# Peptides against a protein of PDB entry 3JWR, part 221

Target 1, 323 residues: chain A of PDB entry 3JWR
Amino acid sequence: TRELQSLAAAVVPSAQTLKITDFSFSDFELSDLETALCTIRMFTDLNLVQNFQMKHEVLCRWILSVKKNYRKNVAYHNWRHAFNTAQCMFAALKAGKIQNKLTDLEILALLIAALSHDLDHRGVNNSYIQRSEHPLAQLYCHSIMEHHHFDQCLMILNSPGNQILSGLSIEEYKTTLKIIKQAILATDLALYIKRRGEFFELIRKNQFNLEDPHQKELFLAMLMTACDLSAITKPWPIQQRIAELVATEFFDQGDRERKELNIEPTDLMNREKKNKIPSMQVGFIDAICLQLYEALTHVSEDCFPLLDGCRKNRQKWQALAEQ
Target 2, 298 residues: chain A of PDB entry 3JWR as posed
Amino acid sequence: TRELQSLAAAVVPSAQTLKITDFSFSDFELSDLETALCTIRMFTDLNLVQNFQMKHEVLCRWILSVKKNYRKNVAYHNWRHAFNTAQCMFAALKAGKIQNKLTDLEILALLIAALSHDLDHRGVNNSYIQRSEHPLAQLYCHSIMEHHHFDQCLMILNSPGNQILSGLSIEEYKTTLKIIKQAILATDLALYIKRRGEFFELIRKNQFNLEDPHQKELFLAMLMTACDLSAITKPWPIQQRIAELVATEFWEQGDQVGFIDFVCTQLYEALTHVSEDCFPLLDGCRKNRQKWQALAEQ

## One batch from the design tools (peptide; made by RFdiffusion4, then SolubleMPNN)

Design b2_p17_3_s4 (from b2_p17_3, 8 letters changed)
Fold by OpenDDE base, seed 4:
Structure b2_p17_3_s4 (fold): chain B 323 residues (1-323), chain A 17 residues (1-17)
Amino acid sequence: as target 1 above (323 residues)
Amino acid sequence: KLEEELEKLKEYEGLAF
């Protein structure tokens, strides 16, 4: 395609030029082409292209295929969300120095997972999918969308000309897919809530050890969630704009819940409760985000900008809630 | 305790920022 030709022929700017190592990164000013160029740079600077012998054209095609399989009519859970998740992963790996704690296969899997974690997202949560009796709810009992996202990821990885994992051995391929699946499934906040207590307790007791395979898996799950939620850490102007996108998508779901399911939406998804957004954001930060970024910062102090950003945004939301 | 925490956090199950 013309798009593939343009991407494959383009000079890929440095990570410094693209500012993709910055935790404060924003994609708002970037074209779709520039987001794809950023993605190429992430793979390159993580040594994934070299170490796994990725063909440039195949990588370009894969990126464009991933982007294409995000819906354009979804306010928040679109390509830009996935791209920002991957950028946060890249920043955590590089600037946050998490790269030094992980294997190349784990890094490969996490980057693929971050880009793929919301593939074909429909702008509705698992509860809506279940209550609407959607065909996907018949296939999966829990983490319905996350299983679907992984299936889409696998489909793309196996599609002709998109096989970025073709340089891996059979064992490396199996390992990578296992980690990708676990990482995508970990983005289900219900699973995060179930598992985070173990992680926080290990950190609190100074018993956290990445050489333990179970603790490694747990860490990768927590890191995925930290990147997925990273909008909450962004500079306030970016945070506000993203919060508006999230609210739009949630209100659209709430409107559908009323119309299609005859259900009163939760305050979070209730357009009539828009005045509660600031207080709900404070509650979300306190209940979900703060402890995660605190724990991540204990694993690597260089991840502090995520925690600092989260704390700053809490203060901003609190100030709005008091008005 | 975990179930109660999950129930309180169900309000946020949609909050994938």
Scores: peptide ipSAE 0.152, ipTM 0.813, DockQ to the pose 0.631; fails the geometry check
Fold by OpenDDE base, seed 2:
Structure b2_p17_3_s4 (fold): chain B 323 residues (1-323), chain A 17 residues (1-17)
Amino acid sequence: as target 1 above (323 residues)
Amino acid sequence: KLEEELEKLKEYEGLAF
């Protein structure tokens, strides 16, 4: 395609020029081409292109295929969300110095997972999929969408001309796919809630050890969630704009719940309760986000900007909730 | 306790910013 030719021929700017190492990064000003260039830079600067002998054209095609398999009519869970998740992963690995704690296969898997974790997202949550008796709800009992996202990820990775993992041994390939699956499934917040207590307790007791395979898996899951939720850490103008996109998608679901399922939506999904957004954001930060970024900062102090951003946004949302 | 916490936090499953 013309898009592939343009991407493959383009000079890829440095990570410094693209600011993709910054936790404060915003994609709002970036074209789709620039987001693809940023993604190439992430793979390159993590040594993934070199270490796994990725062909440049194959990587370009894969990135464009991933981008194409996000829906354009979904307000939040689109390519830009996946791209921002991957950018946060890159920043956590580089600026947050987590790269030195992980294997190349784990890094490869996390970056692929971050870009792929919401593939073909429909702008509705697992509860809606289940209640609407969608065909996907017959295939999977739990983490319905996350299983679908992984299936889409696998389909793309196996598609002709998109095989970025062709340089891996059979064992490396199997390991990478296992980690990708685990990382995508970990983005189900229901699973995060179930598992986070173990992680926080290990941190609290100073017993956290990345050399333990179970604790490594747990950490990768927590890191995926931290990147997935990273919009809450962004500078206030970015946070507000992303919160509006999230609210739009949730209100669209709530409107569909009324119309298609004849149910009253929750406050979060209810357009009529938009005035509760600030207080709900405070509640979300307190219940879900703060402890995660605190724990992540204990693993790597260089991740502090995520925690600091989350705290600052909590204060901003609290001030709006008091008005 | 974990199930009750999960049920309360399901309200936030959507709040993935």
Scores: peptide ipSAE 0.159, ipTM 0.814, DockQ to the pose 0.638; fails the geometry check
Fold by OpenDDE base, seed 1:
Structure b2_p17_3_s4 (fold): chain B 323 residues (1-323), chain A 17 residues (1-17)
Amino acid sequence: as target 1 above (323 residues)
Amino acid sequence: KLEEELEKLKEYEGLAF
């Protein structure tokens, strides 16, 4: 395609030029082509292209395939969300110095997972999928959308000309797919809540050990969630704009819940309760985000900008909730 | 405690920022 030719021929700017190592990064000013260039840079600077012998054209095609399999009519859970999740992962690995704590296969899996974790997202949550009796709800009992996202990820990875994992051994390939699956499934916040207590307790007791395979898996799950939720850490103008996109998507779901399911939406998805957004954001930060970024900062102090950003945004949301 | 956290999450399951 013309898009593939343009991407494959383009000079890929440095990570410094693209600012993709910054926790404060924003994609708002970037074209779709520039987001793809950023993604190539992430793979390159993590040594994934070299270590796994990725062909440049195959990587370009894969990135474009991933981007194409996000819906354009979804306000938030689109390519830009996946791209920002991957950028936060890259920043956590590089600037947050987590790269040195992980294997190349784990890094490869996390980056693929971050880009793929919401593939074919429909702008509705698992609860809507269940209540609407969607065909996906018959295939999966738990984490319905996350299983679908993984299936889409696997489909793309196996598609002709998209096999970025072709340089891996059979065992490396199996390991990578296992980690990708676990990482995508970990983006289900319901699973995060079930698992986070173990992670926080290990940190609190100073018993956290990345040499333990179970604790490693737990950490990868927490890191995925931290990157997925990373919009809450962004500079306030970015945070506000992303919150508007999220609210738009949720209100669209709530409108569909009223129309299609004849149910009253929750406050979060109720367009008439837009004035509750600031207080709901404070609640979300306190219940979900703060402890995660605190724990992540204990694993790597260089991740502090995520925690600091989250705290600053809490104060901003609190100030709006008091007006 | 986990059920209460899950109920609070249902309020936030959308707020995957």
Scores: peptide ipSAE 0.148, ipTM 0.817, DockQ to the pose 0.697; fails the geometry check
Fold by OpenDDE base, seed 3:
Structure b2_p17_3_s4 (fold): chain B 323 residues (1-323), chain A 17 residues (1-17)
Amino acid sequence: as target 1 above (323 residues)
Amino acid sequence: KLEEELEKLKEYEGLAF
């Protein structure tokens, strides 16, 4: 395609030029081409292209295929969300110095997972899928959408001309797919809530050890969630704009719940309760976000900008809730 | 407590910013 030719022929700017190492990064001013260039830079600067012998054209095609398999009519859970998740992962690996704690296969898997974790997202949560008796709800009992996202990820990875993992051994390939699956499934907040207590307790007791395979898996799951939620850490103007996109998508779901399911939506998805957004954001930060970024900062102090951003945004949301 | 926390947090199921 013309898009592939343009991407494959383009000079990829440095990570410094693209600012993709910054925790404060925003994609709002970037074209789709620039987001793809950023993604190439992430793979290159993490040594994934060299270490796994990725062909440049295959990587370009894969990135464009991933981007194409996000829906354009979904307000938040689109390519830009996946791209921002991957950018936060890249920043955490580089600026946050987590790269030094992980294997190349783990890094490869995390980056693929971050880009793929919401593939074909429909702008509705697992609860809606379940209550609407969608065919996917017959295939999976839990983490319905995350299983679907992983299936979409596998489909793309196995598609002709998109096989970025063709340079891996059979064992490396199996390991990578296992980690990708675990990382995508970890983006189900229900699983995060179930598992986070173990992680926080290990940190609190100073017993956290990345040499333990179980603790490594747990850390990768927490890191995925931290990147997935990273919009809450962004500078206030960026945070506010992303929160509006999230609210738009949630209100669209709530409108569908009323119309299609004859159900009154929760406050979070109720367009009539827009005035509760600031207080709900404070509640979300307190219940979900703060402890995660505190624990992540304990694993690597260089991740502090995520925690600091989260704290600052809590203050901003609290000030709005008091108005 | 975990179920109640999960139920409260199910409200945030989807607020994956």
Scores: peptide ipSAE 0.157, ipTM 0.810, DockQ to the pose 0.668; fails the geometry check

Design b2_p17_4_s1 (from b2_p17_4, 10 letters changed)
Fold by OpenDDE base, seed 4:
Structure b2_p17_4_s1 (fold): chain B 323 residues (1-323), chain A 17 residues (1-17)
Amino acid sequence: as target 1 above (323 residues)
Amino acid sequence: MEAEREAFIEAFGLNDP
């Protein structure tokens, strides 16, 4: 395609020029082509292209395929969300120095997972999918969308001309797919809530050890969630914009819940309760985000900008909630 | 603080049934 030709022929700017190592990164001013160029740079600077012998054209095609399989009519859970998740992962790996704690296969899997974790997202949560008796709800009982996202990821990875994993051995391929699946499934907040206590307790007791395979898997799950939720850490102007996109999508679901399912939506998805957004954001930060970024910062102090950003945004939301 | 967190989690249905 013309798009592929343009991408494949383009000079990829440095990570410094693209600012993709910054935790404060914003994609708002970037074109789709520039987001693809950023993604190429992430793979290159993580040594994934070299270590796994990725062909440039194949990588370009894969990126464009992933982007194409996000819906354009979804307010938040679109390509830009996936791209921002991957950028946060890249920043955590590089600036946060987590790269030094992980294998190349784990890094490869995490980056693919971050880009793929919401593929074909429909702008509704698992509860809606289940209650609407959607065909996907017949395939999976739990984490319905996350299983679908992984299925889409696998489909793309196996599509002709998109096989970025062709340089891997059979064992490396199996390992990578396992980690990708686990990482995508870990983005279900329900699973995060179930598992986070173990992670926090290990950190609190100073018993956390990445050499333990179970603890490694747990850490990768927590890291995925930290990147997925990273909008909450962004500079306030960026945070506000993203919060508006999230609210739009949630209210759209709530409107559908009223109309299609004849149910009263939760406050988070209730357009009539938009005045509660600031207080709900404070609650979300306190209940879900703060402890995660605290724990991540304990694993790597260079991840502090995520925690600091989260704390600053909590203050901003609290100030709005008091108005 | 813990009670508020749990109340939030419950209100948002973040616990698997």
Scores: peptide ipSAE 0.034, ipTM 0.734, DockQ to the pose 0.378
Fold by OpenDDE base, seed 5:
Structure b2_p17_4_s1 (fold): chain B 323 residues (1-323), chain A 17 residues (1-17)
Amino acid sequence: as target 1 above (323 residues)
Amino acid sequence: MEAEREAFIEAFGLNDP
């Protein structure tokens, strides 16, 4: 395609020029082409292209295929969300120095998972999929959308000309796919809520050890969630804008719940309750976000900007809730 | 915090059915 030719021929700017190592990064000013260039740079600077012998054209095609399989009519869970998740992962690996704690296969899997974790997202949560009796709800009992996202990821990876993993041995390939699956499934907040207590307790007791395979898996899951939720850590103007996108998508779901299911949506999904957004954001930060970024900062102190951003945004939301 | 946690669990459908 013309898009592929343009991407494959383009000069890829440095990570410094693209500012993709910054936790404060925003994609708002970037074109779709520039987001793809950023993604190439992430793979290159993580040594994934070299170590796994990725062909440049194949990587370009794969990135464009992933981008194409996000819906444009979804306010938040689109390509830009996936891209920002991957950028946060890159920043955590580089600036946060987590790269030194992980294997190349784990890094490869996490980056692919971050980009792929919401593929074909429909702008509705698992609860809506279940209540609407969608065909996907018949295929999976739990983490319905996350299983679908992984299936889409696997489909793309196996598509002609998109096989970025062709340089891996059979064992490396199997390992990578296992980690990708686990990482995508970990983005189900229901699973996060179930598992986070174990992680926090290990940190609290100073018993956390990445040499333990189970704890490694747990850490990768927590890191995925930290990147997925990283909008809450962004500079205030960016945070506000992203919160508007999230609210738009949630209100669209609530409107559909009223129309299609004849139910009153919860306050979070209720357009009529938009005045509660600031207080709900404070609640979200306290209930879901703060302890995660605190724990991540204990694993790597260089991740502090995520925690600091989250704390600052809590104060801003609290001030709005008091008005 | 607990009440907020439960509210988000409900709102996001974070409980197993």
Scores: peptide ipSAE 0.041, ipTM 0.747, DockQ to the pose 0.636
Fold by OpenDDE base, seed 3:
Structure b2_p17_4_s1 (fold): chain B 323 residues (1-323), chain A 17 residues (1-17)
Amino acid sequence: as target 1 above (323 residues)
Amino acid sequence: MEAEREAFIEAFGLNDP
């Protein structure tokens, strides 16, 4: 395609030029081509292209295929969300110094997972999928969409001309797919809630050890969630704009719940309760975000900008909630 | 703070059924 030719022939700017090592990164000013260039740079600077002998054209095609399999009519859970998740992962690995704590296969898996974790997202949560009796709800009991996202990821990875993992051994390939699956599934917040207590307790007791395979898996799950939710850490103007996208998508679901399912939406998804967004954001930060970024910062102090951003945004949302 | 956290978790359906 013309798009592939343009991408494959383009000079890829440095990570410094692209600012993709910054936790404060924004994609708002970037074209789709520039987001793809950023993605190439992430793979390159993490040594993934070299270490796993990725063909440049294949990587370009894969990136474009992933981007194509996000829906444009979804307000938040689109390519830009996946791209920002991957950028946060890259920043956490580089600026946050987490790269030195992980294997190359783990890094490869996390980056693929971050880009792929919401593939074909429909702008509705698992509860909606269940209540609408969607065919996917018959295939999976829990984490329905995350299973679907992984299936889409696997489909793309195995598609002709998209096989970025073709340079891996059979064992490396199996390991990578296992980690990708675990990482995508970990983005289900229900699973995060279930598992986070163990992580926080290990940190609190100073018993956290990445050499333990179980603790490594737990950490990768927490890191995925931290990147997935990283919009909450962004500078306030960016945070506000992203929060509006999230609210738009949630309200769209609520409107569908009323129309299609004849149910009253929760406050989170109720367009009529837009005035509660600030207080709900405070609740979200307190319930879900703060402890995660505190724990992550304890693992690597260089991740502090994520925690600091989250704290600052909490103050801003609280001030709006008091008005 | 803890009560607000629990209320949020419940409202978002983040508890395992």
Scores: peptide ipSAE 0.036, ipTM 0.743, DockQ to the pose 0.377
Fold by OpenDDE base, seed 2:
Structure b2_p17_4_s1 (fold): chain B 323 residues (1-323), chain A 17 residues (1-17)
Amino acid sequence: as target 1 above (323 residues)
Amino acid sequence: MEAEREAFIEAFGLNDP
């Protein structure tokens, strides 16, 4: 395609020029091509291209294939969300100094997972998929969408000309796919809620050890969630804009719940209760986000900007909730 | 905050295994 030719021929700017090591990064000003260039830079600067002998054209095609398999009619869970998740992962690895704590295969898996974790997202949650009796709900009992996202990821990775993992040994490939699957499944917030207590307790007791395989898996799951939710950490103007996208998608689901399922949506998905957004954002930060970024900062102090951003946004949302 | 947390849990099905 012309898009592939343009991407493959383009000079990839430095991470410094692209500002992709910044936790404050915003994609709002970036074209689709620039997001793809950023993605190439992430793979390159993490040494993944060299270490796993990725062909440049194959990587370019893979990136474009991933981007293409996000829906354009979904307000939030689209390519830009996946890209921002991956950028936060990159920033956490580089600026947050998590890179030296992980293997190259783990880093490879996390970056692929971050980019792929919401593939073919339909703008509705697992509950809606289940209640609507969607065919996907017959395939999977739990984490319905996350299983679908992984299936889409696997499909792309195995597609002709998209095989960025062709340089891996069979064992490396199996390991990478295992980690990708675990990482994508970890983005189900239900699983996060179930597992986070163990992580927080290990941190609290100073017993956290990345040399333990179970704790490593747990950490990778928490890191994925931290990157997936990273919009909550962004500078306030960025946070507000992303919150509007989230609200739009949730309200679209709520409208469908009324129309298709004949139910009254919850406040979070109820367009008529948009005035509750500030208080709901505070609740979300307190219930889901703060402890995660606190724990992550205990693993690496250089991740503090995520925690600081989350705290600042909590204050901003709280101030709006009090008006 | 409790009600908001519950609403969030319900909306995302966070109590499901």
Scores: peptide ipSAE 0.042, ipTM 0.749, DockQ to the pose 0.764

